# Peptides against a protein of PDB entry 4LZF, part 40

Target 1, 155 residues: chain A of PDB entry 4LZF
Amino acid sequence: GGRLVVFPNGTRKELSADGQTVKVMFFNGDVKHTMPDQRVIYYYAEAQTTHITYPDGMEVLQFPNNQTEKHFPDGRKEITFPDQTVKTLHPDGREESVLTDGTIIQLNPDGSKVIQFNTGQREIHTADFKRREYPDGTVKTVYSDGRQETQYPTG

## One batch from the design tools (peptide)

Design b1_p27_2_s3 (made by RFdiffusion4, then SolubleMPNN; from b1_p27_2, 11 letters changed)
Fold by OpenDDE base, seed 2:
Structure b1_p27_2_s3 (fold): chain B 155 residues (1-155), chain A 27 residues (1-27)
Amino acid sequence: as target 1 above (155 residues)
Amino acid sequence: MEEEQRKLEEELKKEREKFKEYLEELE
């Protein structure tokens, strides 16, 4: 069987029978689980937030509003919003949001924006133009000076 | 017992501070 230690300050420490799992229930209500795979699950009672740390440096936060944030060892961050939109922040400064309908919105470090619509259309925003690419190969561009250009598909 | 309790108290303090810092970074 496991072992339970109760400290005078009210903190409790529970050890599994195999000694591979340790659960600390702090007097303030926080809970820390140390797992056999060396991940640590910390629950902040007041914030009702779960924070998981992995040996490789991965971190996961789960908020009470169902938002989840993942911090990868390479510096990438992934946020799953309550509406299930997933936003990825890349180390190079690129941001990518995947909407529930499959639309992908990319913000690039150079300030450009790319929207890949679920319809197969793609829209590119730069300082100089807004461009719409259609599945049939048609490309429409509206330049910042008001000029418009249409490129028609070949064949 | 007393030493372990003290260590756990310090651990709690550390975790609370880390979380506070994390929240501040999100703001």
Scores: peptide ipSAE 0.354, ipTM 0.865, DockQ to the pose 0.958
Fold by OpenDDE base, seed 4:
Structure b1_p27_2_s3 (fold): chain B 155 residues (1-155), chain A 27 residues (1-27)
Amino acid sequence: as target 1 above (155 residues)
Amino acid sequence: MEEEQRKLEEELKKEREKFKEYLEELE
């Protein structure tokens, strides 16, 4: 059987029968699970937030508003917002947001922005222009100076 | 038991500090 230790301060420590799982229930309501696979699951009672750490350096936070944040060992971060939009922050500075409708918004380190619409249209934002690319090959560009250009598909 | 209780209190403190730092980074 397992083992339960109750400390005078109210903290409780529970060991599984095999000793591979440790559950600490702190006097403040926080809970820490150490799992056989070396995951550590910490629950912050007041904040109602779960923090999971993995031996490879991966970290996952789950907030009470249903936001989830993943911190990858390579420095990448992935945020799933309550509306289920997923934002990825890459180590190179690139940011990508995937909306629930399938639209992808990319922010590049050079300051450019690319929107890939679920319709197949793509919009490119640079310091010099906004460009809309259509599935039929039409490209419309609005330059920062107000000039507009339409490139029609050939063939 | 007293030593283990103290150790667990220290662990709690560290976890709370880590969480605080994390929240500050998000803000």
Scores: peptide ipSAE 0.362, ipTM 0.868, DockQ to the pose 0.959
Fold by OpenDDE base, seed 3:
Structure b1_p27_2_s3 (fold): chain B 155 residues (1-155), chain A 27 residues (1-27)
Amino acid sequence: as target 1 above (155 residues)
Amino acid sequence: MEEEQRKLEEELKKEREKFKEYLEELE
């Protein structure tokens, strides 16, 4: 019960029987799907890239190298790199990277950096110091002036 | 038929232009 239209320029349009799904196959090889849920899936043939747009403003880009980018309506962006590292860019300027080993790296707008290691250790970088926190409660700090201090856990 | 074909051609043109701009931003 569907409908297929073939245009003189080679573009094709397929309409589902219920009219809720439309597929346009452009003469250049690009493909556009309009889905019942109002998603629009566009495939760029030459670049082999898929771009999905949602009615709420979310966008998803899928690149041929297996990189995926998600653009959320709130302005947040999430990039999944080919190595499966996930980087999140927040509207406030904060960036977070989650590595495959579970390590989390946070970059703050003020320039500070926090690394949460998969071992449970945490390292904090500021303009004034680098601090390493250990699971047992030990804290080692190296200040910018070269001073070092160790704080031992309370038993 | 001609009008619909023209509309689809314009749509394709716009999509390709947007994508080109996007790629330039990544470089």
Scores: peptide ipSAE 0.356, ipTM 0.866, DockQ to the pose 0.938
Fold by OpenDDE base, seed 5:
Parts: sequence; structure tokens; C-alpha cells
Structure b1_p27_2_s3 (fold): chain B 155 residues (1-155), chain A 27 residues (1-27)
Amino acid sequence: as target 1 above (155 residues)
Amino acid sequence: MEEEQRKLEEELKKEREKFKEYLEELE
């Protein structure tokens, strides 16, 4: 059998029979689970938020609005918004968003932007030009100086 | 028991502080 300790302040601590699982129910309603795999699951009662920490340093937060944030040991962050859009923030400053319709938006550290549309079209934004690539191989470029060019696919 | 209770209270305080800081960083 397990063990239950009830402290004078109202905090409760439950240990599994094997001692590998520990559940602390704090007097404020927060709950902390320590699992055999060293994963720690903390529940903030008032905020209704779950915070999971892993032994490798990864952290996962689950908010009541269905937003989830993953913090990776390398500094990368992955945010899943309530609408299921996934945004990845890289340590080098690069950001990538994957929309539910399949569109991918990339913001690069140099300030350039790339949009991969679900239609197969791709748009590239740089300091010097805006370029649109079409599935048939056509490429249209508008340069910052106003010049425009179209490159047609070889038929 | 008193020492363990104190440690758990300190742990709770630290967790709440971390969470508060996290929320502030999101703003």
C-alpha cells in the first residue's frame, strides 16, 4: 500500500507503494506529480494550467484556452495556438508558422520572409525584391527600384 | 514533519513565482 501524509497546513503528500510516484496536493489547490521517469507535472489550480518539466530540461505548458507551449533544452520554443496554428521560435531568431490550411510562413533573422502557400505558390520578401513563384514554374519579381521581371517556364 | 512542511511551502512559493514570471514574459 501507499502512504498518505497530511500536514497541519492542509498540504497532502501521497506516495505510491513502490515509492516511485509522489503526489503533493498543496493547501492552495495546486498539485505536483513526480513520476517514475522523473517527469514533474505541476497543476496551477487558479490558472488551470499544467506545467510539465522533463529531466532533459524540456518544459511543456498547457493553458486552459487550449494553447500549448513547448520549451526545448536548446532554447527553441514551439507554440500551438488554440486554432491549432503552430509557431516555432528558433534561438537564432528565425520564426516559422504553420497554419491549419497548410500555409507556412518563415521569418528569417536577416529580415527576409518566405510564404509557402497551400496552393503551391511561394512568395519571397527581401530588402531588394518581392518574388512570387508559381507551381507551373513562372516567377514574377518586383524589385525595390520598381523594375519588374517575369521568368516563364520552358515549355 | 515541520521541516518538510516548511520545505513544501517554500517549493510552492517558488513554483508560483516562476509561473508569475512566465506569465509576465508572455505579455
Scores: peptide ipSAE 0.362, ipTM 0.868, DockQ to the pose 0.984

Design b1_p27_2_s4 (made by RFdiffusion4, then SolubleMPNN; from b1_p27_2, 13 letters changed)
Fold by OpenDDE base, seed 3:
Structure b1_p27_2_s4 (fold): chain B 155 residues (1-155), chain A 27 residues (1-27)
Amino acid sequence: as target 1 above (155 residues)
Amino acid sequence: MEEEEKKLLEEEKELREKFKKYLEELQ
């Protein structure tokens, strides 16, 4: 059978029969659970937040508002917001957001932005212009000086 | 038993303090 240790301070330690699972329930309600796969699950009672650490260095945070954050060993971060938008932060400074409607927003380190709409339209923002590309091949550009150009598709 | 209890108490304290700082940085 398993083993239960109750300490004078109120902390409890549960060991599985095979010794591969260890659950520490701290006196304040925090929990540390060590699993057979070597992941460690922390629960912070006051914040109601779960924090999972993996042997490869990956970390997962689960917040009470249904937001989740994944921290990858390569430095990439992936945030799933309560509305289910997924934002990826890349180590090079690039950011990508995928909306629930399929729209993709890319922020580049140079400050440019690209929006790929679910309609197939694309919008490109730079310091010099804003450009809209349409599925039919039409391209409309508004330059920073106020000049506008329309390029029609080649038939 | 006493040493194990002391170790667990210190671990809890460290975890609480680390997470508190993390939450403060997010606000």
Scores: peptide ipSAE 0.212, ipTM 0.806, DockQ to the pose 0.824
Fold by OpenDDE base, seed 1:
Structure b1_p27_2_s4 (fold): chain B 155 residues (1-155), chain A 27 residues (1-27)
Amino acid sequence: as target 1 above (155 residues)
Amino acid sequence: MEEEEKKLLEEEKELREKFKKYLEELQ
C-alpha cells in the first residue's frame, strides 16, 4: 500500500503504492504533486494558482480568474486571458494577439503594428505611415507628412 | 525525518519566493 508521512510542522507526504506518485501537502495549504511522467503540479493555496512544470522545460500557470500562461522552452510565452484573447510573446520581441472575433494584432520589434481584421482588411502602422489594405486590392496610405495616397486594384 | 522536514520546509519557501517573484514580474 501507499505511505503517509506526517511531519511535526504539519506538512504531509503521501507516496503511492508503486512509488511513482508523490503528494506533498505543505503546512500552509500548498500542494506539490510529482507525477509518473515527471511533471510537477504545484498549487499555491493563498493565490489559488496552479503551476505545472514539465521535464522539457514547459511551464503552465492557471490563475483563479481563468487566465492561463504557458512558458515554452524556446522562450515563447502564450497568455490566454479570461476573455479568451490569446497573446503570444515571441523570443524575437514580436507580440501577437488573437481576439475572439478572429482579429489579429501584431506588434513588431521594429515598432510597427499590423492589424488583420476579420473582414479581411489589414492596417499597418509604421513611423512613416498608416496604411489600410482592402480585400479588393485597394490600398490607402496616410503618410506622416500628411500626404494621402490611394492605390487602386489593377483590373 | 528531521532532515526531510527541513528540506521540505526549504522547498516550500523557495517555491513561494519564486511565485512571488513571478507575480511581481506580471504586474
Scores: peptide ipSAE 0.220, ipTM 0.809, DockQ to the pose 0.939
Fold by OpenDDE base, seed 5:
Structure b1_p27_2_s4 (fold): chain B 155 residues (1-155), chain A 27 residues (1-27)
Amino acid sequence: as target 1 above (155 residues)
Amino acid sequence: MEEEEKKLLEEEKELREKFKKYLEELQ
C-alpha cells in the first residue's frame, strides 16, 4: 500500500506503494507530482496552471485558457494559442507562426518577414521592398521608394 | 518530520516566487 503523511500545516504527501510516485498537496491547494520518469508536475491552484518539468530541461505550461507553452532545452519556445495557432520562438530570434488555415508567418532576426499563404502565394517583406509571389510565377515587388515592378512568368 | 515540513514550505515558497516571475515575464 501507499503512504499518506499529513503535516501540521495541512500539507499532505502521498507516496505510491512502489515509492515511484510522490504527490504533495500543499496547504494552499498547490500540487506537486513527482513521476517515475522524473517528470515533475506542478499545479498552481490560484492560477489554475499546470507546469511540467522534464529531466532533460524541457518545460511545459498549460494555462486555464488552453494556451500551452513548451520550453525546449535548446532555448526554443513553442506556444499553442487557444485558437490553435502555433508560434515557435527560436533561439536565434526567428519566429514562426502557423495559423489554423495553413498560413505560415516567419519573422527573421534581420527584421524581414515571410508569409506563406495557404493559397500558395508568398509575401516577402524587407527593409527595401514588399514582394508578392504568385503560384503562376508572377512576382510583384513594391520598393520602399515607391517603384513597382511586375515580373511575368517566362513560359 | 519538522525538517521535512520546513523543506516543503520553503520549496512551495520558491515555486510561487518562480511562477510569479514567470507570469511577470509573460506580461
Scores: peptide ipSAE 0.205, ipTM 0.802, DockQ to the pose 0.938
Fold by OpenDDE base, seed 4:
Structure b1_p27_2_s4 (fold): chain B 155 residues (1-155), chain A 27 residues (1-27)
Amino acid sequence: as target 1 above (155 residues)
Amino acid sequence: MEEEEKKLLEEEKELREKFKKYLEELQ
């Protein structure tokens, strides 16, 4: 069988029979679970938060509000919000949000914003203009000076 | 949402630090 160690402070350590799994149950209710694959699962009892750390440096947080966060070794962070919107923060400062309807919102380091609608339309926001691109090739631009331009598809 | 997110991340960090202290107490 496994082994149970009970420390004077009330912390408990359980070892599996094969020694590959170690579960530490702290006196405060927090849990550290070391898995055979070297993944470590932390549970913070008061916060009701699960925190998984992987050997490659990946971290996954699961919050009680159903938000999940993935922290990648390359510095990228992916947040899945309770509404299932997925936001990715890239190391270069780019942010991308994927909405449940398939719309993708990209915030670029240069301050531009690109929205890819699920309809195939694309909207581009810059300091100088807002542009809507349509699947048929029509492009409508509203410039910051108030000028509007429509570019019709060629051919 | 961002304020809540930030708060949760800060809370996690604090808990991690606290958790680390508990690990140091293990024999």
Scores: peptide ipSAE 0.124, ipTM 0.657, DockQ to the pose 0.139

## One batch from the design tools (peptide)

Design b1_p28_1 (made by RFdiffusion4)
Fold by OpenDDE base, seed 1:
Structure b1_p28_1 (fold): chain B 155 residues (1-155), chain A 28 residues (1-28)
Amino acid sequence: as target 1 above (155 residues)
Amino acid sequence: PEPPAEAPRPPPPAPTPATPPPAPATFS
């Protein structure tokens, strides 16, 4: 059996018999588990949020709306939204979203955007134009000045 | 002897807001 320590402020600390697991139940309802693998699981009672920290520096947040956020040691963030869209935020400012239908959206730090549709069509946005590439090889470009161009596949 | 009681953490961050993706549409 483990041991229980009760502090005057109402915080309770449970230690496992092997001493490798520690559970702290704070007076405000928060709960902290320190595990044998050195991960720390913290539950915020009022916010109903779980925060896991790993010894390698990775962090995982689980929110009551079913959103999950992973913070990687390299500064990358991976967000799984309630609708199961996955957005990756890169340290260089690049953002990538993968939708459940297979559509991929890339936002670049320079303001350019690339959309890979599930239909096989690809759309590119820059400061000067928007461009649609079709699976048959046709490319349509609409320039910022209103000029339009269509390029047909070459045989 | 047991050390003093640990304090609870400050409130956690809010979830990152979702940004709606551009709707697939006919290119014109």
Scores: peptide ipSAE 0.412, ipTM 0.815, DockQ to the pose 0.737
Fold by OpenDDE base, seed 3:
Structure b1_p28_1 (fold): chain B 155 residues (1-155), chain A 28 residues (1-28)
Amino acid sequence: as target 1 above (155 residues)
Amino acid sequence: PEPPAEAPRPPPPAPTPATPPPAPATFS
């Protein structure tokens, strides 16, 4: 059968009969589960935060404000904010945000920015210009020197 | 014999601060 160990400091350890599951209930209210699949689920009682670590190096943090963060083994981070915006931080410094309305915002390592609007319009920002691309093929460019250019669709 | 009691972890990391993305706007 299973076993329960009670330590003098109040920490309790429960072992399943098969030895594949271990639950530690710490004296401070924290709880650690070691699962048969070797994932470790740690609950921080004071912070009300859950931290899951996987054997492949994946980590998942669940915060009391409904924010979830995934830390991938390759160094990528995926953050789901309380408003359900999903932000991805890439190891190369690129950042991408996907809004609930379908808008996508990309920040590039070179400092450029791209916004893909849900209307089908696209906006590009660089050190030298900002540019708007329209669904009909029209492109408007405003250069840093104040010059403006409109390119009309080919037809 | 059973080993000594395991200690709880240090405090967890704080959540990453939100940075509000820009909303769609007119281009000019």
Scores: peptide ipSAE 0.394, ipTM 0.812, DockQ to the pose 0.732
Fold by OpenDDE base, seed 5:
Structure b1_p28_1 (fold): chain B 155 residues (1-155), chain A 28 residues (1-28)
Amino acid sequence: as target 1 above (155 residues)
Amino acid sequence: PEPPAEAPRPPPPAPTPATPPPAPATFS
């Protein structure tokens, strides 16, 4: 059968009969499960946060505001916000956000930004200019020196 | 014999703050 160990400080440890699952209930209300697949599920009682660690280095955080964060072994992070926006932080410093309406926002390591709107418009920001590309082929550019240029579609 | 009780972890990290997305406003 399983075993229950009760420590003087109030911490309790439950071991399954097969020895593959361990549950630690800490005196502060935290709970740690060690699973047969070597995954560790830790619940922080005060913060109401769940932290799962995998043997390959993957980590998953689940926050009480319904935010979920995945920390990949390669250093990439994927954040699902409560509004279901998904933001990816790449180890090279690049950031990408995908909104529920289909808008995509990219922040590049060089400081440039690209927005692909769900309307089909695209906006590019660089050190030298900002540019808006329209579905009809019109392109408007505002340069850092204040100069403006509009390129009209041909036809 | 059973080893001493494990200690609970220190507090977890806070959630990453959200950044407001831009709106498809007029370009000027």
Scores: peptide ipSAE 0.397, ipTM 0.813, DockQ to the pose 0.694
Fold by OpenDDE base, seed 4:
Structure b1_p28_1 (fold): chain B 155 residues (1-155), chain A 28 residues (1-28)
Amino acid sequence: as target 1 above (155 residues)
Amino acid sequence: PEPPAEAPRPPPPAPTPATPPPAPATFS
């Protein structure tokens, strides 16, 4: 059988019979599960937040607003917002947001922005210009100085 | 003998704030 330890402060520790699962129920309502696969599931009672840590360094935070944040061992973070937008923060400072409509927004470390619209159009923003690329190969550029350029498909 | 009780963790961080939605797919 398992073992239950009750501490004077009210914290309870349950050990499974095989010793592979440990459940700590803290006096503040927090709960910590150590699982056979060595993942640790911590529930913050007051914050209603679940934090899962994996032995490979992966971390998953589940917030009460239905937001989920994944912290990958490579330093990448993936945030799934309540609206199901997925934002990836890369270690190099690049950010990518994938919207539910298929739009992809990329923010680059140099400050440039790239939007891949669900229509197939692509928009590039730099310090010097905004550019729209159309599926037919047409490219329109609006420069920061107000100059405009249209490049027509050659094919 | 059983070691002393583990302490609960400090409160977790708040969720990362959402960014505003992109502007409409218009170009001028």
Scores: peptide ipSAE 0.402, ipTM 0.814, DockQ to the pose 0.700

Design b1_p28_1_s1 (made by RFdiffusion4, then SolubleMPNN; from b1_p28_1, 9 letters changed)
Fold by OpenDDE base, seed 1:
Structure b1_p28_1_s1 (fold): chain B 155 residues (1-155), chain A 28 residues (1-28)
Amino acid sequence: as target 1 above (155 residues)
Amino acid sequence: AEPPAEAPPPPPPPATPFVPPPAPSVFE
């Protein structure tokens, strides 16, 4: 059978019968599970947050608002917001947001922004201009000085 | 003797703030 150890501070440690799972129930209501696969599942009672750590350095945070964050060993972060928007933070400083409608918003380290709409239109924002590319090949540019250009597809 | 009870780790980092999608562009 499993073994239960009760400490004087009120913390309890439960060992599974197979010895592969360890459950620590802290006096503050926190719970730590060490699994056979060496992942550690920590539940923060006050924050109502679950934190999973993997032996490869992957971390998963589950917040009470249904936000989930994955912290990859390479420094990349993937955030799934409560609205199901997925934001990826890359180690190079690039950010990518995928909206539920399929729109992709990329923020580049140089401060430029690219929006790929689900309609096939693309919008590019730089320090010098905003540009909209249309599926028909039309390109509209609004420069920072207020000039506007429209390039029509050469039919 | 059983080792001393573990202490709880520090609290988790706060959730990343939500950034709303951009407002409609100058082309809309």
Scores: peptide ipSAE 0.121, ipTM 0.714, DockQ to the pose 0.721
Fold by OpenDDE base, seed 2:
Structure b1_p28_1_s1 (fold): chain B 155 residues (1-155), chain A 28 residues (1-28)
Amino acid sequence: as target 1 above (155 residues)
Amino acid sequence: AEPPAEAPPPPPPPATPFVPPPAPSVFE
């Protein structure tokens, strides 16, 4: 059978019968599971948050609002928001958001932004202009000085 | 004797703030 150790501070430690799983129940209601695969699962009772750490350095956070965050060993972060938007934060400072409708929003380290709409339209935002590219080859540009340009597809 | 009890882990990091979808374009 498993073993239960009760500490004077109210913390409890439960060992599985096979000795491969350890459960620590802290006096504050937090729980720590150490699993046979060496992953560690923290449950924070006050925050109602689950935090999983893997031996390869991967981390997974599950928040009570249904947000999930993955922290990769390479420094990349992937956030799934409650609305199921997926945001990726890259180590180089690039951000990418994928919306549920298939729209992709890229924020580059230089501050430029690219939006790929599900309609096939694309926007490019820079310090100097905003540009809209249409599937038919039309390109509209609005410059920061207020100048506008429209390029029509050449037949 | 069993080793002393470990302390509770520190609180988790806060959730990444929600970023609203892009505002309507100047082309819309």
Scores: peptide ipSAE 0.121, ipTM 0.717, DockQ to the pose 0.647
Fold by OpenDDE base, seed 4:
Structure b1_p28_1_s1 (fold): chain B 155 residues (1-155), chain A 28 residues (1-28)
Amino acid sequence: as target 1 above (155 residues)
Amino acid sequence: AEPPAEAPPPPPPPATPFVPPPAPSVFE
């Protein structure tokens, strides 16, 4: 059978019969599980948040608002928002958001932004202009000085 | 002797704030 240890502070430690699973129930209501696969699962009772730490350095956070965050060992973060938008934060400072409608928003380290619409249209934002590329090859540019340009596909 | 109980871990980091979708385009 498993072993239960009760500490004077009210914390309890439960060991599985095989010794591979450890459950610590803290006096504040937090729970820590150490699993046979060496992952550690924290439940924060006040925050209602689950935090899983993997032996490779990956971390998974599950928030009470249904947001999930994955922190990869390479420093990349993947956030699934409550609305199911997925945002990836890259170590180089690039950000990518995938919306539920299929729109992809990329923020580049230089501050430029690219929006790939689900319609096949693409929009590029730079310091100097905003540009929209249409599936037919038409390109519209609005410059920061207010000048507008339209390039038509050469038929 | 059983070692002393560990302390609870620090609170988790706050959730990353939601960033709303971009405003309507000047091309729409």
Scores: peptide ipSAE 0.120, ipTM 0.715, DockQ to the pose 0.691
Fold by OpenDDE base, seed 5:
Structure b1_p28_1_s1 (fold): chain B 155 residues (1-155), chain A 28 residues (1-28)
Amino acid sequence: as target 1 above (155 residues)
Amino acid sequence: AEPPAEAPPPPPPPATPFVPPPAPSVFE
């Protein structure tokens, strides 16, 4: 059978019969599970947040609003928002958002932005212009000085 | 005798703020 240890501060420690699983119930209501695979599952009672740490340095945060964050060992973060939008933050400063409608938004470290619409249209934002590319091959450009250019697919 | 009980860690980091989709384009 497992062992229960009760500390004077009210913290409790449960050991599995095999000794491979440890459950610590802190006096503040927090719970820490150490699993046989060396992952640690921590529940923050006040924040109602679950934090899973893996031995490779992967971390998973589950927030009470149904947001989930994955913190990869390479410094990348993947956030799944409550609306199921997925945002990836890359270590180089690039950001990518995938919306539920299939729209993809990329923010580049140079400040440029690319939007791939679910309609097949693409929009590019730079310091010098905004450009819309249409599925028919039409390209419309609005320059920062207010000039506009339209390139037709027959050109 | 068991070692003294571990103290709870500090609170978790705050959730990343929601970023709304971009405003309508100048082409829309």
Scores: peptide ipSAE 0.121, ipTM 0.716, DockQ to the pose 0.737

